# Peptides against a protein of PDB entry 7Z53, part 106

Target 1, 150 residues: chain A of PDB entry 7Z53
Amino acid sequence: PRIKNQADCIPFFRSCPACPGSNITIRNQINALTSFVDASMVYGSEEPLARNLRNMSNQLGLLAVNQRFQDNGRALLPFDNLHDDPCLLTNRSARIPCFLAGDTRSSEMPELTSMHTLLLREHNRLATELKSLNPRWDGERLYQEARKIV

## One batch from the design tools (peptide; made by RFdiffusion4, then SolubleMPNN)

Design b2_p25_1_s1 (from b2_p25_1, 11 letters changed)
Fold by OpenDDE base, seed 3:
Structure b2_p25_1_s1 (fold): chain B 150 residues (1-150), chain A 25 residues (1-25)
Amino acid sequence: as target 1 above (150 residues)
Amino acid sequence: PLSDAELLLDRLANLDATRAATTPA
């Protein structure tokens, strides 16, 4: 479950709390974003969808990212793989498919797309940091621990 | 050609247009 107590340091290592100075500002940012957001919108509320939102090509516990585009080196949401993609039909000249997200309403609420993008980046950042701190953790552990922090 | 950031913004604009089109009168 998501950490609700935002006043305490996060125990990245079970025997030692971790509050690195480099993460304080970022932690405040993620808390501000998630205080009004159900994290299930990012990770998916159903297991099949949650699996589709993960990067299963490695054991790094990452969420899937766009394979075609990046925002100046930073991750974007992956595209969905719909047979009849309504986003492609909305603007045929743009040729940009719908984004894949944990909530199907993301296509109806453009505000969610940007937020999902930020939370995606934060998750992957956290997972990467957790891997560095806990090199023996597998992808499932990294994913779940990062999810709890977001 | 559009930058990657511009592509994201374009997608968001399209989503906004879709939302407006599906809003009941």
Scores: peptide ipSAE 0.047, ipTM 0.510, DockQ to the pose 0.029
Fold by OpenDDE base, seed 5:
Structure b2_p25_1_s1 (fold): chain B 150 residues (1-150), chain A 25 residues (1-25)
Amino acid sequence: as target 1 above (150 residues)
Amino acid sequence: PLSDAELLLDRLANLDATRAATTPA
């Protein structure tokens, strides 16, 4: 879904730690990179999956994050809840389930896992900033607007 | 026994090793 009425939107320019100040060249490169990535890999192409990828416990428009692990305080992808989890079957001693993402292959390729993790963090960062700029927006609008920027 | 964090790293390492193993030298 797309927000139809954007009249109450506050102008937003994406900030990035990698492009401080007026370093628009790096910012444009990052935006180009994220635009090239299929958003369905991050958000899910089907509504049931998309809902499972969201944090529905609040109105902050966030994607769900791993509840067991963090990367030095930073978010990781949530685990899936498969009955026959192929990741658990591959290595029974590790006991680490497959990551939940829009692409089922996210747990097969570390490159995809990393990219999805970064985009997860970026989405949540954007949603948080959008909430600060637009405090009257609900979780759905925050989620959708952040999704558009990613 | 490995901690949970170590198990996660082990899983990721296994994924990387699998990719490396499937790439011909």
Scores: peptide ipSAE 0.021, ipTM 0.437, DockQ to the pose 0.023
Fold by OpenDDE base, seed 1:
Structure b2_p25_1_s1 (fold): chain B 150 residues (1-150), chain A 25 residues (1-25)
Amino acid sequence: as target 1 above (150 residues)
Amino acid sequence: PLSDAELLLDRLANLDATRAATTPA
């Protein structure tokens, strides 16, 4: 993945499979994840990226999902469209491109990929519920309101 | 122990519930 601005990186602790569960570990994980409450790394901090992460084919205010693969019927992150895709270059046999997310590091570690996948699903869930509660809202309103809630 | 992604999801769920409970009709 291409990191355009490392200054925008939010501190994040990688899960430690060998570490036993403790109050300190849980607290540290929660504290690290607090920085993601604004969800800027999910939606994209730049408008061009934010637009590319949205589903513009309807007025449902959804984020774009992968059009090639699903996880047992559930949404996955869309693929990026990089000319020199580092994910393809590092593993020629897999032939799976990098995922597209607000954080360019999404494909660098499974924890980020999983997090963004879950938040993608959560946003789309919220947008769907908001549409049910507010049928007159257009896609822009649904997207913005769901983003505010996340 | 929960993964970071699961913890974040739980945090968001809690935040959403809190906002829903405090939002005026």
Scores: peptide ipSAE 0.018, ipTM 0.423, DockQ to the pose 0.035
Fold by OpenDDE base, seed 4:
Structure b2_p25_1_s1 (fold): chain B 150 residues (1-150), chain A 25 residues (1-25)
Amino acid sequence: as target 1 above (150 residues)
Amino acid sequence: PLSDAELLLDRLANLDATRAATTPA
């Protein structure tokens, strides 16, 4: 399996229009959202990973975005560069590698991928706005301030 | 032959399938 310890997974359940909600399901969703508020899954809890998730080509404090694809002009998560990419192995015809995110589990669940994508966009939006408001802030300041707001 | 968007959608669809087929340890 691609996930070392599935017990560490943060469950995220997509809403089912035809399924009634349960307290457990709702709570799991809330917990997942709370984890995103913690932002560790977006920014990475490990410093080396956190650096890899950032756009270091400028001083705009942005998170890195996909260099190959966009979603109707909107940012997507960057790809990882795993030697033996399990995402590619899952379906070779798709030819889409694993996404790089703050949590490696993001490529295991489309729900996580979507949420990470949204928060990526939000961070970059905030960083851009903060740059406009504070032109003298460097990339580190912009990144950290945006991270605190997210 | 496939557009970039189609490739991404296919990947996401496969992620769904992978998750569904994965039994929690």
Scores: peptide ipSAE 0.041, ipTM 0.524, DockQ to the pose 0.031

Design b2_p25_1_s2 (from b2_p25_1, 14 letters changed)
Fold by OpenDDE base, seed 3:
Structure b2_p25_1_s2 (fold): chain B 150 residues (1-150), chain A 25 residues (1-25)
Amino acid sequence: as target 1 above (150 residues)
Amino acid sequence: PLSDAELLLDRLANLEKTREATTPA
């Protein structure tokens, strides 16, 4: 969720609070992006969907990324697993299914797809930094703390 | 050539326009 007061600190940073002036430099960038969107569209408002949007293959607290495509080495949203995928039906030769996101509109509105992609990247960057700063945090803690900052 | 992101976004840009006209199999 979006932080309304940028003066707020996160509770733990190498045995001390992590504040806006800390080594976490990407916090303000994420807040700027989330000022235009509801973060629930990225993480999902329902628990089953939220779990499907996470990378559960490790304890890094990451959101799932596309396993087939990248943007010059940068992450893209994962694909959904729809039985009757409308994205595949519009052009069978393209063979590109709909994206999986917290909001189904992500595949219908390319503007939202782009924004969700940026927020995905920022979340994962934040989670990676939090892991470096707090190596004993498990995947759930990393995910939740990163989500709170976004 | 288009990047992977550009290709995917171009694909999705046309989805809303054609979804109502597409009958699921």
Scores: peptide ipSAE 0.112, ipTM 0.631, DockQ to the pose 0.033; fails the geometry check
Fold by OpenDDE base, seed 2:
Structure b2_p25_1_s2 (fold): chain B 150 residues (1-150), chain A 25 residues (1-25)
Amino acid sequence: as target 1 above (150 residues)
Amino acid sequence: PLSDAELLLDRLANLEKTREATTPA
């Protein structure tokens, strides 16, 4: 789902001049498929990890993405910086480090890696749309609001 | 672009092999 106009704004506690109203139906459609997922696997359960999972280079409220690889132009999870990276040891020819996610098991289970990747993309999509609807929101607000929806 | 996808697939394939060789938690 995509928010098409400012009339379908997602509400926030503080006033937003670009949001004359809110559309709960749009919000429900956005998070209907992801509401049952524990978001801690994506965002991290501890603040230090949560910060490392964010893109801190701007005020767009985005999660960090892989800087080396993309999936046909789409985002992948960032790599972790492990001292003794077990992922590099499993296949030395591939030379692909472990992925960084809210769950340390992400690099151990392809299913988790795929799920986290999809949710990463969804978060960044939501944050991007929220920025379009609410241009005055800073990165923290965008991140938190997107996190609440996912 | 294609190389990125191939590398990811190789990584995921290797992870799958590892998972199959271990008892799921």
Scores: peptide ipSAE 0.105, ipTM 0.607, DockQ to the pose 0.029
Fold by OpenDDE base, seed 1:
Structure b2_p25_1_s2 (fold): chain B 150 residues (1-150), chain A 25 residues (1-25)
Amino acid sequence: as target 1 above (150 residues)
Amino acid sequence: PLSDAELLLDRLANLEKTREATTPA
């Protein structure tokens, strides 16, 4: 993010360019994950998909979350809306559709789904914090700045 | 964070196992 006040800096390694006076040099676990992962898998490489992955109901810059289920109050990936959903076809009794993410493979491997879920949560956390620090930023600004940090 | 990731992985793995155990209708 482009934060002028150093006191408002978020302690993330990727935000260091915006906080030149900070001594934040150590990556946390989330930063370690993002360093080895193409963030496009989370946000989508295509603009139509990227828009579908966002929460457009407000100006908070959030990614969309599952509307049916939560993980002990924490966010899960939203479900996709596929005509022939392979996840539903393989287990009709469970009625759990494929997850929607920037990469269609997210529903094929639990590891990828988990990673995308964690990054979803982190993005929304960052966007929320950025809103607190920059109350005049609109949803687009919050989304983009959070995306840069992730 | 890592503990949360492990918990999530376990839950998702269980979901996948359930899917694999069910034949497509």
Scores: peptide ipSAE 0.088, ipTM 0.619, DockQ to the pose 0.041; fails the geometry check
Fold by OpenDDE base, seed 5:
Structure b2_p25_1_s2 (fold): chain B 150 residues (1-150), chain A 25 residues (1-25)
Amino acid sequence: as target 1 above (150 residues)
Amino acid sequence: PLSDAELLLDRLANLEKTREATTPA
């Protein structure tokens, strides 16, 4: 959850949580999710893909989110840009392309899509909190620190 | 304007139906 009282927090360090009570909960939640899904499927195992999965329009260390759709204001995975998109063939009326993720299988299994979406949201939430606690951190550090916690 | 969860859910549901159709019981 969002940190409510910043006065009880210290600057976040990798080896020292800024807000033990809050960070432990967040970390436990993320760890629980990643126990079922390899985080590499969210971040990508290759650097070119990893860069494409990031929001490079700012220094907030965020993962890219869908620009066409939201889930009641919450983020969804971005779409891929495949020349021959098989996902478009599954429902021609819907015209929803495959999602961009660290693993293309995420678009084939709704369960994985959901999990990846949750991890996306958790990363961005965590990065946002880290930015609040460490305003001098740039996007790269925010992204890396959030990824390490996930 | 960006809120279209139902459409995405329908898309995912369709994927699930496809997967179920191709998976032996």
Scores: peptide ipSAE 0.122, ipTM 0.660, DockQ to the pose 0.033

Design b2_p25_1_s3 (from b2_p25_1, 13 letters changed)
Fold by OpenDDE base, seed 3:
Formats: C-alpha cells, sequence, structure tokens
Structure b2_p25_1_s3 (fold): chain B 150 residues (1-150), chain A 25 residues (1-25)
C-alpha cells in the first residue's frame, strides 16, 4: 500500500527500518514518490501494462526507460509501440511518438508526462539505492519495495 | 519538484527539434 505518512520509518535495510532522516538521498526520493496522488498512473493498474513498464533485462527492479533519448544522461519515459501513433500524426515536425506510462493520457497531457518522468527517475534511483543496501534482493523485491513507497 | 517538471515539459515538447538537449541512448 501507498505510504501516506512520510515521517514513518520504512524497513529498507533488510528488516531494519530506514527513517527519512537517516539518508538524505532516500528521503528526497521518498518525498518525490509519496507526493504523487495516484501511483497507478506511473506503474500501471493492470499486470500486463505493469510488466511492459518494467525493465525486464536485469534483476535491478527498474522501470523501463527510453532507448532512443536521454535528457542529459537522465531517463525519459519509453515510447509506446503503436502502429498508428497519434502523437506522430498530430505533430509531424516534432516526430515524437507517444510515451508509454501507467496512464494512457500521459501523452495527451504534457503535465502528466513530466510528472511521470520525474517519478520514473525517482523510482529507479530508489531501486538502485535499495540494491546497494540489500544486495541479495532480486529484481522483483527491489521493484515492489520501491513501489510501496509511492 | 515543480521547477523540474516545467523544465521537462519544455524539453519533451521539442525533443526532436532540440536534440542538443537530449542524447541518443
Amino acid sequence: as target 1 above (150 residues)
Amino acid sequence: ALSDAELLLDRLANLEETRAATTPA
């Protein structure tokens, strides 16, 4: 379930709790994730979509990122793979396909695209930190533990 | 942060036109 109280300590080091004040990097990541109203917009509400939003090429518990572009080394949302991509048709000069997110409206509402991008980055940062703290956790555990913070 | 979101909006809106702001992966 979504963590509503950001002041609560979270067990991120094995079974030991990680308090928000114990690690500033983790605190910032938690704040960014918990500030989002509906986590399903990032992770998807259905299992097939949720799987498509994950990086399944490794056991790092990461969300999938754009394979064509990065923003100065930082992740962008992956493009959807639509045969007739409406985003390409509406702005042919930009040549930007629709983004894949937990909410299909992401490309229709640029504000959501931006927020989804930020939360994508924060999830992956959190998963990376959790891996460092818990090196024996597999990708599923890392993904789920990071997702719980949202 | 909101400021970061606004910056991303500008970058994403012109991703192909302003490839200098992004790098191929």
Scores: peptide ipSAE 0.061, ipTM 0.591, DockQ to the pose 0.049
Fold by OpenDDE base, seed 4:
Structure b2_p25_1_s3 (fold): chain B 150 residues (1-150), chain A 25 residues (1-25)
Amino acid sequence: as target 1 above (150 residues)
Amino acid sequence: ALSDAELLLDRLANLEETRAATTPA
């Protein structure tokens, strides 16, 4: 849910929700998705990979999204840029690269790819909301705070 | 929300099927 009357909200912080009612619903939705999932699979466990998973073109704290395709206007995982991409080698005519995610297994099973995609969308939604609540936060702060909540 | 997830799963499954498909000679 999106806060409609932001004038009644204080700056958002995880330990001090801006609007308790809205924050509760958001956290409940996130917890439902991540209760049995290690979110590190979305963000990457190594810093170089984590940086590659981020959108560094702005200060919005977003994860990178696919630049070629969308799902009815909704974000998809970005493609990886592997030197020897096994997904491309599987079918050269299809030219569909492996997806880039925190876990390389995201390209092995559609179920994992779907889960990573949903969590990507959730992170970006959350980061966007945090930017609205805290317009002075830079991209690093937005990314980290969203990551903590997911 | 679950409906969106199922639709996404189907789309991604189709994408993987396309990738894994063998091009006829």
Scores: peptide ipSAE 0.163, ipTM 0.710, DockQ to the pose 0.045
Fold by OpenDDE base, seed 2:
Structure b2_p25_1_s3 (fold): chain B 150 residues (1-150), chain A 25 residues (1-25)
Amino acid sequence: as target 1 above (150 residues)
Amino acid sequence: ALSDAELLLDRLANLEETRAATTPA
């Protein structure tokens, strides 16, 4: 759950030995996963793709979200910009392009799309909480730290 | 709200069609 009272938050700085915070402490406070998962399918394994999956319009360390649509107020994956979009060709009447994700198989399996969407939301939630706990962190730090926690 | 829901449903429908098309007989 989100920490509402910032005064009760314990900030975490990896290079601060005098600080009481740790990854475990932050995870406990914001209800994050306790184990590391290789989420390259979400973040992308190559830097160009990874950058395209990020929101580069601010310093919040967020993953990019769909700019056209939401799912009952919740984030959806951004659309890809494929030259020959197979999703558009699958159902021409729907005219909905493929989603952009770290795994090219996402548009082939709804289960992957759903999982990637949930992990997108989780990352952005974590980044938001980390920003609240560590307001001086820039977007890169927030993104990397959230990625490590997911 | 309806447009968002319809989009998601249509996208999932497209994904299902893609899966069906790529599944070997």
Scores: peptide ipSAE 0.143, ipTM 0.667, DockQ to the pose 0.032
Fold by OpenDDE base, seed 1:
Structure b2_p25_1_s3 (fold): chain B 150 residues (1-150), chain A 25 residues (1-25)
Amino acid sequence: as target 1 above (150 residues)
Amino acid sequence: ALSDAELLLDRLANLEETRAATTPA
């Protein structure tokens, strides 16, 4: 739900290379990850991969989600676009490619895929909350701020 | 969160098992 009451928010100042400095308000109900996570596994350590993991169709700062399948209405990782997709080669009739994530190992183990999926959902949740708190932020600002919180 | 993770793991594991059980043409 949209955050309407900002009285319990914590204000702080942040800046970014491509964004003007501004006071950011974050609500107590917006929880970061409780455990330490190397976010590079989710967002990618290289810029080309990072761009491919983002939803560039809007200014919401979201990570890309699967366009063919959902998990009971919830987001799944997008598919990769490999020429020689090993996931497709193991079962040609299934036509289910490997998932795309910051860590190429995501499709090797269901445990990793699950973790990446949950973090994808968390990022998009945070970006949505930040958009509600800061309606004038563009997609880049939302993406970067959500990434820093995750 | 934990319940969601377990459910997702089960579904993804099933997907991987389906892949492994099928011989490519």
Scores: peptide ipSAE 0.061, ipTM 0.621, DockQ to the pose 0.038

Design b2_p25_1_s4 (from b2_p25_1, 13 letters changed)
Fold by OpenDDE base, seed 4:
Structure b2_p25_1_s4 (fold): chain B 150 residues (1-150), chain A 25 residues (1-25)
Amino acid sequence: as target 1 above (150 residues)
Amino acid sequence: VRSDAELLLDRLANLEATRAAHTPA
């Protein structure tokens, strides 16, 4: 999903490139759709990243959400904590850091950011519902079961 | 989901305005 040829891209939010209509965009979209099978782009394919994407402040099995911003009360992806945040560097006026997702490159393509946000919301919805149905499940169980359903 | 994604994309495109609203100087 990483855009490699920025010359074929147009600026989007936070000055992140988007390449609609290009072969790169098509390829990125196809790859993203393929990864939706296991949703690794949402949950992370490596354990350290996966842990960082989770809300560990409770036993609700939730993915972490942005603590600074919401979308009309709805969750947004959490910000990453990059030493040299390319999102901040590309658009200093926006002052919006890169989002943290299962794919470290997700912030480079706004469409992926949106999809990851939606799937974040879906996971948290599922986890919440599973908690209601299974009150004795701990956070790990809720997280894993929701992950399987997504 | 598709329509929701597009809507969210539009909302995310205006994060600068959102930031200004949520983080006053």
Scores: peptide ipSAE 0.035, ipTM 0.572, DockQ to the pose 0.046
Fold by OpenDDE base, seed 3:
Parts: structure tokens; C-alpha cells; sequence
Structure b2_p25_1_s4 (fold): chain B 150 residues (1-150), chain A 25 residues (1-25)
């Protein structure tokens, strides 16, 4: 959910809450995330979909990223796994499957694809920093805390 | 060789085509 008051401290430091200005990296990430109206579509509203959108190969609390392509070193959304992929049928020469996101409309609204991509990157950057600050947190804790900030 | 940025742009172009095709007249 979107942070309503940026002046409030967030208790995700190991021994103290993260307040604005207390950590430059965290502050920058929070500021970037709060610039968006709603990021709920990135995580999925259904539990099965939410699990499919997560990186389950480690305990880093990350969202899944594309395993085949990047954007100049930056993450892209993972591909969906549809049998009859409509995105492949739209342009056969491109051969790019539909992206997997929290909302199925991401394949119908190109504006959502770019937004979801940016929020994916921000979530993973935030989760990475939280892991550094809280090494004993498992993947579930990291994922949930990052999601709360978004 | 296709660049990473071009891949994203092509996907977005396909999404625009899909939306246009599903817009009722």
C-alpha cells in the first residue's frame, strides 16, 4: 500500500525504525515507490498468482524477473506460461510472449507494462536493501515488508 | 542481434495492437 505520511518512521531496521533521512538508500527507494498511486496490481490479489509472481529459488523476498532478457542490465517482467499465448499471435515475427503481472489486464494496457516493470525493479531494490539491514529475515518477511512500503 | 530495449518496445507495441483490436466500435 501507498505510504500516506512520509514523515512517519517505518520499523524495518534490525534494532531501530527506518526514518526519513536515516538511510539514504531506503529514503530514495521509498520516495520512488510513493510516487505511484497504487502498486497492488504488481503483487496479485489472489494467493496462487501472488506466489507465481515471487522468486521462490531463494530467501531474498524478490519478485520473479524475466530469465531470458534484461533491459540494459535492468529487470523485465517474467513471461507468462500460456498454451495459446495471444501476444505471440499478435506479432509472430517478434516472438515475445505475454508478460506475467498481478493483473491480467497488463497484456491489454501497454501503460501498465511499463509501470509494472518499474515497480518490480523498485520492490527488488527495496528487498535487497532490507536483506542487508536485516540479515536474519527470511524471504517471507522481506517480501511482506517490501510490499508494505510499496 | 536484438537489443534488450528493443524487446521491451516490441512487446509494448504488441500490447497496443491487442488493445485496439478489442475496442468495441
Amino acid sequence: as target 1 above (150 residues)
Amino acid sequence: VRSDAELLLDRLANLEATRAAHTPA
Scores: peptide ipSAE 0.102, ipTM 0.624, DockQ to the pose 0.028; fails the geometry check
Fold by OpenDDE base, seed 2:
Order: structure tokens, then C-alpha cells, then sequence
Structure b2_p25_1_s4 (fold): chain B 150 residues (1-150), chain A 25 residues (1-25)
């Protein structure tokens, strides 16, 4: 539970696995399913890439999202900055660069793009929820805790 | 909204083209 008096203590929230509840059960099941996927595809396996995948403009622990386009108000993956962008060459008229993700093949397979997008949204949702529950957590803590859940 | 939808469609087309290029004949 959230600490009521935030003036006296830093609020920490941890799930109670022994507590029954439909929402908790559903969340745990979803986490179990997502844990089967290698998180390195989303967060990157190398530190430089991992930093580029994060939103460093604030302390919300969010992954970076596309700054130009959305999907009916929902987040899309950010664009990469490739020297020779193959996505620009596949359709010259479209002029849409490759997406940036933890996997370099993200823009080669629509299935990967979709999965990465969904997990991006889930991470940011979790980070936002964790910020609400733990307002004193900084961006690094929020990012790491959300990453552990995904 | 229209531009966003067009972006998704175009990006998907690019991805499909890329995948086709990597698929052996």
C-alpha cells in the first residue's frame, strides 16, 4: 500500500503476492507472459543503445517515443538515425526511417515492430503507475523497476 | 489522425518490402 504521510517517509509500494484479487491475478499473468520474451529486444543489450531508447528529458523513467507520429494517440517507437537507412530505400516516396529498438531487426519484421511497440507502451504505463505510487522515486528507479516487471 | 494512419501504413509497407528482400527466392 501507498504510504499516506509522505512528509515523514519515502513512499514505497510492493505488490502483495498473497493478496487475492482479480486485478492482481491478471497483472501477474500478464507479467509472466511478457517475462518469456527477452527484454533485451526492448531495452537494448548495450548501455549506449539502452540510453538512446530512454526518454532522458525528464525523471519519469520512460522509454523514448516517436516525436512525429502516434497511433490514435498511442505511442510509437522512435526513429533511428542510421547512416544508410534501409527503410528509406525500401519506399522512397514514403520517406519513413527505420524504428529504433533494442533489436536491430525491428524494422525488418512487422511482428517485431508490433511487439516492441506494445512493450514500449506497457513499460511507460508501468513507469507512470509506479510514479504515482512512489512519487519520490527518480527516473532511474522508475525505469529499473518497470523494466523488472516487464 | 489521417497522417498518423498513413505513416503506419507506409511504415508497414516498408517493413514488408524489407522482409521480402531478405526472403530467398
Amino acid sequence: as target 1 above (150 residues)
Amino acid sequence: VRSDAELLLDRLANLEATRAAHTPA
Scores: peptide ipSAE 0.132, ipTM 0.665, DockQ to the pose 0.036
Fold by OpenDDE base, seed 1:
Structure b2_p25_1_s4 (fold): chain B 150 residues (1-150), chain A 25 residues (1-25)
Amino acid sequence: as target 1 above (150 residues)
Amino acid sequence: VRSDAELLLDRLANLEATRAAHTPA
């Protein structure tokens, strides 16, 4: 749920508060993206796609991550579930599907895939920090506030 | 962030190269 009393919280970027507490620790400084990026390519322009890009298994406001692979412990984009997956058709032996992102071009070139992956990691980092600053926020609030900061 | 991006780009480029080089039998 949303924090009702924000008087004891320090404002942080728009409507986000940072509440002091004895058990609240911040691992990293929360930073907004320095570049001007259309975040709709990460979160999806359509609501059904946006929901599929989210981790709905908890109230942490995270984007979904790959469940099969990691990059030395770091998150990768989740796989899509296409009926005729062109990535699978191109390399039958690798058995690696196309990645799922807000932009269908994410699997067309590694540069786009890399950018989407970095923004995924940044969102989840921000959501994690916002959770530590605002322990009573639910997943929807964390997701939306992190999305605004990105 | 930049170093992470470069490493990730290299890994993804290798993946794409593997896909492009493979011809399904």
Scores: peptide ipSAE 0.072, ipTM 0.619, DockQ to the pose 0.030

